# Ledger of designs, part 147: peptides against a protein of PDB entry 5HOI

Target 1, 351 residues: chain A of PDB entry 5HOI
Amino acid sequence: FRYMPFSPAGTPFGFTDRRYLTMNEVGYVSTVKNSEQYSITVSFFDVGRFREYHFEDLFGYDLCFLNEKGTLFGQSKTGQIQYRPHDSIHSNWTKIIPLQAGERITSVAATPVRVIVGTSLGYFRSFNQFGVPFAVEKTSPIVALTAQNYRVFSVHYSQFHGLSYSLSELGTSSKRYYKRECPLPMSLPNINSDMKKDANLDYYNFNPMGIKSLFFSSYGDPCIFGSDNTLLLLSKWRSPEESKWLPILDSNMEIWKMSGGKETTDIHVWPLALAYDTLNCILVKGKHIWPEFPLPLPSEMEIRMPVFVKSKLLEENKAILNKKNEIGADTEAEEGEEDKEIQIPVSMAAE

## One batch from the design tools (peptide; made by RFdiffusion4, then SolubleMPNN)

Design b1_p17_7_s2 (from b1_p17_7, 6 letters changed)
Fold by OpenDDE base, seed 2:
Structure b1_p17_7_s2 (fold): chain B 351 residues (1-351), chain A 17 residues (1-17)
Amino acid sequence: as target 1 above (351 residues)
Amino acid sequence: SIEPAPYTRTLVPEFPE
């Protein structure tokens, strides 16, 4: 196992000179490799509120976090971080995070009030938006971070225990835990089943945890989207005993419904954010499970608990078809059962 | 003074009845 730099909804280079460092509901950050340098572009979905900007990256930033006030960049190997406000009123700042031999920055997060750096040795470093340090804590190895306001959702990895998570609040004087290194019930990528396609191996090498993204919902609930394409939401996190992960969307099931019950292997959901009851996402068409260039327009997908089983819907549709065929006995049309569009009940069809 | 984090509503998915 190797710790890889994680950024929310970041994409690999693949065979190209360009990738997305991160994307969310605010926008997307791209990097293009030009010889020994990189050109970074910070783009926004709300072009009326924000202006796209670019700069030359001499460090090869491989970590990124975008928020409404600025972009945090990080270099996993050197420990360099840079914060760039979107507004020209505030100055950019750069800092070197001290790393031990073989230590990597694995994830970074930024809010308008906090900057967080997580490492492969479990160093959790907290700063204000101006790069002033608050604290250094040693936790289990950090593999992913996201933050909203003062709250931090961290994912940890242990070779013995797999994935865990923490939910914390970074006040002015102290860190409060709502959850501390609790088991995360997310499936890891199955190398034997899922990696049969070369495109999945490239993504696994980029992101061995299969965490496509993690974010806070518009309501401030921690969300994670894994390799199984299921959106998990942490419900009731304020009550430690009542807190549970809810599988609020099976995106593979929703794609299957949208396709009229056809097995589509060329449509993929790429998560951006959860806004109210809709997953903001990129619908990716093609071999790669991640968006390429240019970025498609975001789509909305309504959240639905995965209460339906494909096999049961297939059996129910077969039973309905058999009942219709018992009424219309005579037409021998041997047209292969496999290509019949499943009538998904109108209440289950995505509009 | 730790400003209490703003109260956020937990999203409860409506179970289909």
Scores: peptide ipSAE 0.000, ipTM 0.362, DockQ to the pose 0.023
Fold by OpenDDE base, seed 4:
Structure b1_p17_7_s2 (fold): chain B 351 residues (1-351), chain A 17 residues (1-17)
Amino acid sequence: as target 1 above (351 residues)
Amino acid sequence: SIEPAPYTRTLVPEFPE
């Protein structure tokens, strides 16, 4: 296993010179390779609120986190980080994170008030928005980070225990844990089943954990979207004994519904954020499970717990069709059986 | 003073009826 730099909803280069470093509800950060340098673009969905900006990257930033106030960049190997406020009133700052031999920055996160750096050795480094350090903590190896305000959701990996998570609050004087290295019930990518397609291998090499994104919801609940395309939400995290992961959306089920119950292998959900009861996402059509260039417009997908089994719905619809055919025997409309849209119950259709 | 953590609601997914 190799620790790879993780950024929320980041994409691989694949066979191209360009990729998304990160994307969320605020916007998307792209990088284009130009010889030995990179050109970075920070783009926004709200073009009325924010102005797109570009800069030359001589360091090869492979980590990124975008928020409403700025963008954090990181270089996983060198330990360089840069924070760039979107507003010109605030100065950019750069810092080098000290790394041990073989240590990598694995993830970075930034809020308007905190900067967080996680490493492959489990060093958790916290800073304010000006790059002033608060603390260094040793945790299990960090593979992913996200943050909202003072809260940090961290994903950890152990070779022996798999994935764990922490939920913490970074006060001015102390770190509080709501959850500390608790088991994360997320499925890891299945190398044997999924790697039959070259595109899946490229993505696995980029992101071995299969974490497409992690974020806080608009309500401040930790969310994670894995390789199984299920959105997990951490419910009741303030009550340690009551806290549970809820599978609030099976995006493969929703795509199947949207396709009239046809199995589609060319449509993929790429998660951005959870706003209230809707997953903000990119609907990706094509060979790759990640968005290419140009970025499609974001779509909204209503959250629904996966309580239905596709096979059962298919059997029920076949039984309804057979009953209709037994009653309607007089009309010879042999419209080919394969093209009949499965009547998904209206209560199950995404509006 | 620890600024009080902003109040956040836990999302309760609606079960399909």
Scores: peptide ipSAE 0.000, ipTM 0.360, DockQ to the pose 0.023
Fold by OpenDDE base, seed 3:
Structure b1_p17_7_s2 (fold): chain B 351 residues (1-351), chain A 17 residues (1-17)
Amino acid sequence: as target 1 above (351 residues)
Amino acid sequence: SIEPAPYTRTLVPEFPE
């Protein structure tokens, strides 16, 4: 196992000179590799509110976090971080995070009020938006971070216990835990089953945890989207005894429904954010499970508990078709394997 | 002072009937 730099919805280079460093509801950050440097572009979905900007990156930033006020960049090996406000009134700042031998920055997060750096040794470093340090805490190895306002959702890895998570609030005087290194019920990528396609091996080498993204919902609930393409939401996190992960969307099931019950292997959901009851995402078409260039427009997908079983829906539709054929005896409809779109009943599509 | 955590509603998806 190797600790890889993680950014929310970041993509690999693959066989190209370009990738997305991160993307979310605010926008997307791309990097293009030139001979000795990188060109970084920060793009936004709300072009009326924000202006796209670019800069030359001589450091090779491999970590990124985008918010409504600025972009945080990091270099996993050197420990360099840079915060770039979107507003030109505020100055950029750069800092070097001290790293031990073999330590890597594994994830970074930024809000309008906090900057967070997590490492492969489990150093959790907190700063204000101006790069003034608050604290250094030792945790289990950090593999992913996201933050909203003062709250931080961190994912940790142990070789003995697998994935765990923490939910904390970074006040002015102290860190409060709502959850501290609790088990995360997310499946890791299965190397033996999923690696039948070369594209899956490339993605696994880039992101061995299979965490496509993690974010806070518009209601401030921690969300995670794994390699199984299920959106997990942390429910009731204010009540430690009642807190549970809810599988609020099986995106593979929703793609199957949208295709009229056809098994599709070339359509993939790439998560951006959860706004109310709707997953903002990119629908990716192609061999790669991640978006390529140019970025497609975001799509919205309503959250739904995975209550339906594909096999039962197929059996029910066959039973309905057989009953219709028993009533309409006369027309020799040739048994052409017409790819009959399974009409999903409107009741199963409207709730 | 720990700023009071903003009031947020936890999403609980309704089961389709």
Scores: peptide ipSAE 0.000, ipTM 0.367, DockQ to the pose 0.024
Fold by OpenDDE base, seed 5:
Structure b1_p17_7_s2 (fold): chain B 351 residues (1-351), chain A 17 residues (1-17)
Amino acid sequence: as target 1 above (351 residues)
Amino acid sequence: SIEPAPYTRTLVPEFPE
């Protein structure tokens, strides 16, 4: 296993010179390789609120986190981090994170009030928005981070225990845990079944945990979107005994419904954020499970508990069709290739 | 005093009846 730099909804280069470093509800950060340099562009969905900007990256930033106030960049190998406020009134700052031999920055997160750096050795480093350090804590190896305000959602990896998560609050004087290295019930990518397609291998090599993104919902609940394309939400996290991961969306099932029950293997959900009851996402069409360039417009997908089994819906629809055929309407209605749209119950059809 | 983080409501998805 190799620790790879993780950024929320980041994409691989693949066979291209460009990739997304990160994307979320605020916008998307792209990097283009130009010889030994990179050109980074920070783009926004709200073009009225924010102005797109670009800069030359001499360091090869491979970590990124975008928020409403700025962008945090990191270089996983060198330990360099840079925070760039979107507002020109605030100065950019750069810092080198001390790394041990073989240590990597695995994830970075930034809020308007905190900067967090996580490493492959489990060093959790916290800073204010000006890069002033608060503390260094030793945890299990960190593989992913996200943050909202003072709250941090961290994903940890152990070779012995698999994935765990922590939920913490970075106050002014101390870190509080709501959850500390609790088991994360997320499936890891299955190397043997899914890697038959070169595109899946490229993505696995980029992101071996299969965590497409993690974020906080608009309600401040930790969310994670894995390789199974299921959105998990951490419910009741304030009550340690009652806390549960809720599978609030099977995006593969929703795509199947949206396609009229046709097995579409060329449409993929790329998660951005959860806003109330809607998953903000990119609907990716094509061979790659990640968005290419140009970025499609974001789509909204209503969250729905995966209560329905596709096989049962297919059996019920076959039974309805067979009953219609047994009611011998002798009408020689021509064999038009009526695209047998599976009648998805109206309550399940995306209006 | 850690200012109490703004009250966030946990989203509980309703089961489609």
Scores: peptide ipSAE 0.000, ipTM 0.364, DockQ to the pose 0.023

Design b1_p17_7_s3 (from b1_p17_7, 9 letters changed)
Fold by OpenDDE base, seed 2:
Structure b1_p17_7_s3 (fold): chain B 351 residues (1-351), chain A 17 residues (1-17)
Amino acid sequence: as target 1 above (351 residues)
Amino acid sequence: ALAPAPFTRQLVPEFPE
């Protein structure tokens, strides 16, 4: 296993000179290789509220986190981080994170009030928005971070215990845990089944945990979207005993419904954020499970608990078709290979 | 003082056991 730099909804280069460093509901950050340097562009979905900007990157930033006030960049090997406010009123700042031999920054997160750096040795470093340090804590190895306001959702990895998560609040004087290194019931990428397609191997080498993104919902609940394309939401996290992960959306099931019950291999959900009861996402068309350039417009997908089993819907539709054929037996209906759309019950069709 | 945790609206109604 190798620790890789993780950013929310970040994409690999693949065979190209460009990739997305991160994307969410605010916008998207791209980087392009220009010989010995990189050109970084910070783009926004709300073009009335924000102005796109670019800069030359001589360090090769491989970590990024975008929020409404600025962008945090990081270099996983050198330990360099840069915070760049979107507003020119506030100054950019750069800092070097001290790394041990073989240590990597694995993830970074930023809010308007906090900057967080996580490492492959489990160093959790917290700063204010001006890069003033609060604390250094030793945790299990950090593989992913997200943050909203004062809250941090961290994903940890152990070779012995697999994935765990923490939910913490970074006050002015102390860190409070709501959850501390609790088991994370997320499916890891299955190397034997999923890696039979070359396009999945490139993504696995970029992101071996298969975490496409993690974010806080608009209501402040931790969300994670894994390689199984299921959106998990942490419910009741304020009660340590009642806290549970809810599978609030199976995006493969929703794509299957939108396709009239056809198995489509060419449509993929790329998660951005959870806004109220809708997953903000990019609908990716093609062989790659990640968005290419130019970025498609965001789409909304309603959250729905995966209550329906595809096999039962297929059996019910076959039973309805067989009953219709038993009633209609006297008409020589030509064996047209009509791609009979599965009648999804109207209550399950997107209006 | 930690800012009071904003009220979270539950998106999924818990089915009563």
Scores: peptide ipSAE 0.000, ipTM 0.369, DockQ to the pose 0.023
Fold by OpenDDE base, seed 4:
Structure b1_p17_7_s3 (fold): chain B 351 residues (1-351), chain A 17 residues (1-17)
Amino acid sequence: as target 1 above (351 residues)
Amino acid sequence: ALAPAPFTRQLVPEFPE
């Protein structure tokens, strides 16, 4: 196993001179090899709101994170990071992250208010949007990061325990954990079955964890999309005891339906973001499971809430109501059988 | 809630030849 630089929805070079460093709902970042240099292009889906820009990369940035305010770049081996605002008002800044011998930056994330760097030794480094450091924390080895506002979703790897995750909030004075190195129930790539095709081996060598992407939903729930092409959403993460991973989309099953029930081995979902009740994605057709050039138009897939057995939600709500009533005194409030609409939390109610 | 950016026409990345 080797720690590889991870960026959300990043693609390998394969046999080409070009790849996507990252892509999400905002846009996509491409890099092209030009002899000893790289040309980076930052492109946007909302061309009315953002202007595409490019620059020469002398460092060979292999890490990227795109948000609505800027792009964070990183070089996994040298520890160099660069933040580039999309506007011309704010200056670009560069910083070198101190790395130990053999340490690599494995993932970077940026929000309009925070920059996060994770390493193969489990150093979690936090900065503001201007590159001013807040803290350094030692965690289990970090393999992936995403962030939204002040919240960070981190994926960790242990040779003994496999994948774990943390969910934290980077306030001004302190870091709060909602989840700290909890088991992540994501399937790892099956080397014996999936790697029989050379195209899958190239992807595995690029991304040995098979994490195609991770992001926060529009509601701010952590999402991860693994090699099994299942979208997992972390539900009820504010309640540590109630928090669960929900398989909210089997994209292989959705492709199968879209094909009219035919087995298709040449169509693949490449995840971008989860917006409300829709997975924004690229439908990839071809030899590779990742998008090539030019990028296909994004598609939307409706998420299927795993059947919250209305009965289990009713039982959980009845159990919560009964526990509240056992603490409250003897008032005979009449049993009006009003059909109490199950308040499905808005994060679970795709109406 | 971050509203998803409306998908407009993809800019074909201008790769320097």
Scores: peptide ipSAE 0.000, ipTM 0.333, DockQ to the pose 0.023
Fold by OpenDDE base, seed 5:
Structure b1_p17_7_s3 (fold): chain B 351 residues (1-351), chain A 17 residues (1-17)
Amino acid sequence: as target 1 above (351 residues)
Amino acid sequence: ALAPAPFTRQLVPEFPE
């Protein structure tokens, strides 16, 4: 097992010179290999609110987190981090995170008020937005981070226990836990079944946990989107005993519905954010499960509990078709090859 | 007294038991 640098919705290079370091509802950060250096571009979806900018990266930043106020960059091996405000009012700052032998920065997160660095040894380092350090904490190995305001959602990995999560608040004087290293009921990528396609191997080598993204919803609930393409939301997290993960969207089911019940293997959901009751995402068409260049426009997908079973819907649709054919058998209407689009009843597409 | 943070709208309607 190898700890890899994780950034929310980050993509691999594959066979290309370019990749996305991160993307979310604010925008997307790309990097291009230019011989021994990289060119980084920070792009935004709201072009009226933000101006795209670029810079030369001599360090090879492999970690990124984008927020409404700035971009945090990190280099997993060297421990260098850089924060770049989007505005010209605040200065960029750089810091080196001390790493032990073999330690890697595995994830970084930034809010307008906090910067967080997580490592493969489970060092949780917190800073203010100006890079002033707070207390360092030792946790289980951190594999992913996201943050909103003062709250941090961290994913941890143990070789013995698999995935766990923490939810914490980084106040001015102390860290508070709402959840501390609780089991995360997310399926890990199945190496043996899914890797028969070379494209899936490249993604697994980039992201062994299969965490496509994690974020806080617009309501401030922790969300995670795994390799199973299910969006999990942490409900009732303020009540430790009542807190549960809700599978609020099966994106493979939604793609199947959108495709008229056709099994499509070339359409993929790439998660950006959860805004109210809609998943902001990129619909990726092609061999790779991740967006390539140019980036498609974001799409919205309504969240729905996975109540429907594909097999049952297919059986019900076959039964409806057979009944129509039995009723229609008394009229010699010609065998026009009308495309057998399984009309998913509008009620099943609206419930 | 920290004002109770406004109840995050539950995105998922509680299924009536």
Scores: peptide ipSAE 0.000, ipTM 0.383, DockQ to the pose 0.023
Fold by OpenDDE base, seed 3:
Structure b1_p17_7_s3 (fold): chain B 351 residues (1-351), chain A 17 residues (1-17)
Amino acid sequence: as target 1 above (351 residues)
Amino acid sequence: ALAPAPFTRQLVPEFPE
């Protein structure tokens, strides 16, 4: 296992010179390799509120976090971080994070009020939006971070215990834990089953944890989207004994429903954010499970708990079709073998 | 059905030539 730099919804280069460093509901950050340099573009979905900008990257930033006020960049090996406000009124700042031998920055997060840096040795570093340090805490190795306002959702990895998570609030004087290194019930990528397609191996090498993204919902609940394409939401996190992960969306099930019950292998959900009851996502069509260039327009997918089993729906629909054919025996309608789309019950059909 | 986000105007990334 190797710690890799993680950014929310970041994509690999693959065989190309370009990738997305991060994307969310605010926009997307792309980088293009030009010889020994990189060109970074910060693009936005709300073009009326934000102006796209670009800059030359001489450091090779491999970590990114985008928010409504600015973009945080990081270099996993050198420990350099840069915060760039979207508004030109505010100055950019750069800082070097001290790293031990073999330590890497594994994830960065930024809100309008906090900057967070997590490392492969489990150093959790907190700053204000101006890069003034608050604290350094030693935790289990950090593999992913996201933040909203003062709250931080961190994912940790142990070779002995697998994935854990923390939920904390970074006040002015103290850090409060709502959850501290609790087990995360997310499946890791299965190298033996999933790697039958070369495209999955490239993604696994880029992101060994298979965490496509993590974010806070519009209600402030921690969300994570793994390699199983299931959106998990942490419910009741204010009540330690009642807190649980809810599988609020099986995106593979929703794609199957949208395809009229056809098994599709070329449509992939790429998560951006959870707004109310809808997953903002990119529908990726192609060989790769991640979006390429140009980025498709975002889509909304209604959240639905996976209560239904595909096999049962297929059996029920076959049984309904067989009953219709037994009743309809008297009309010689050569209705050709039209690929009869599986009638998904209206209550189950994605509107 | 998946609907496009109603207010999303995507910018095409300006890559330097």
Scores: peptide ipSAE 0.000, ipTM 0.347, DockQ to the pose 0.023; fails the geometry check

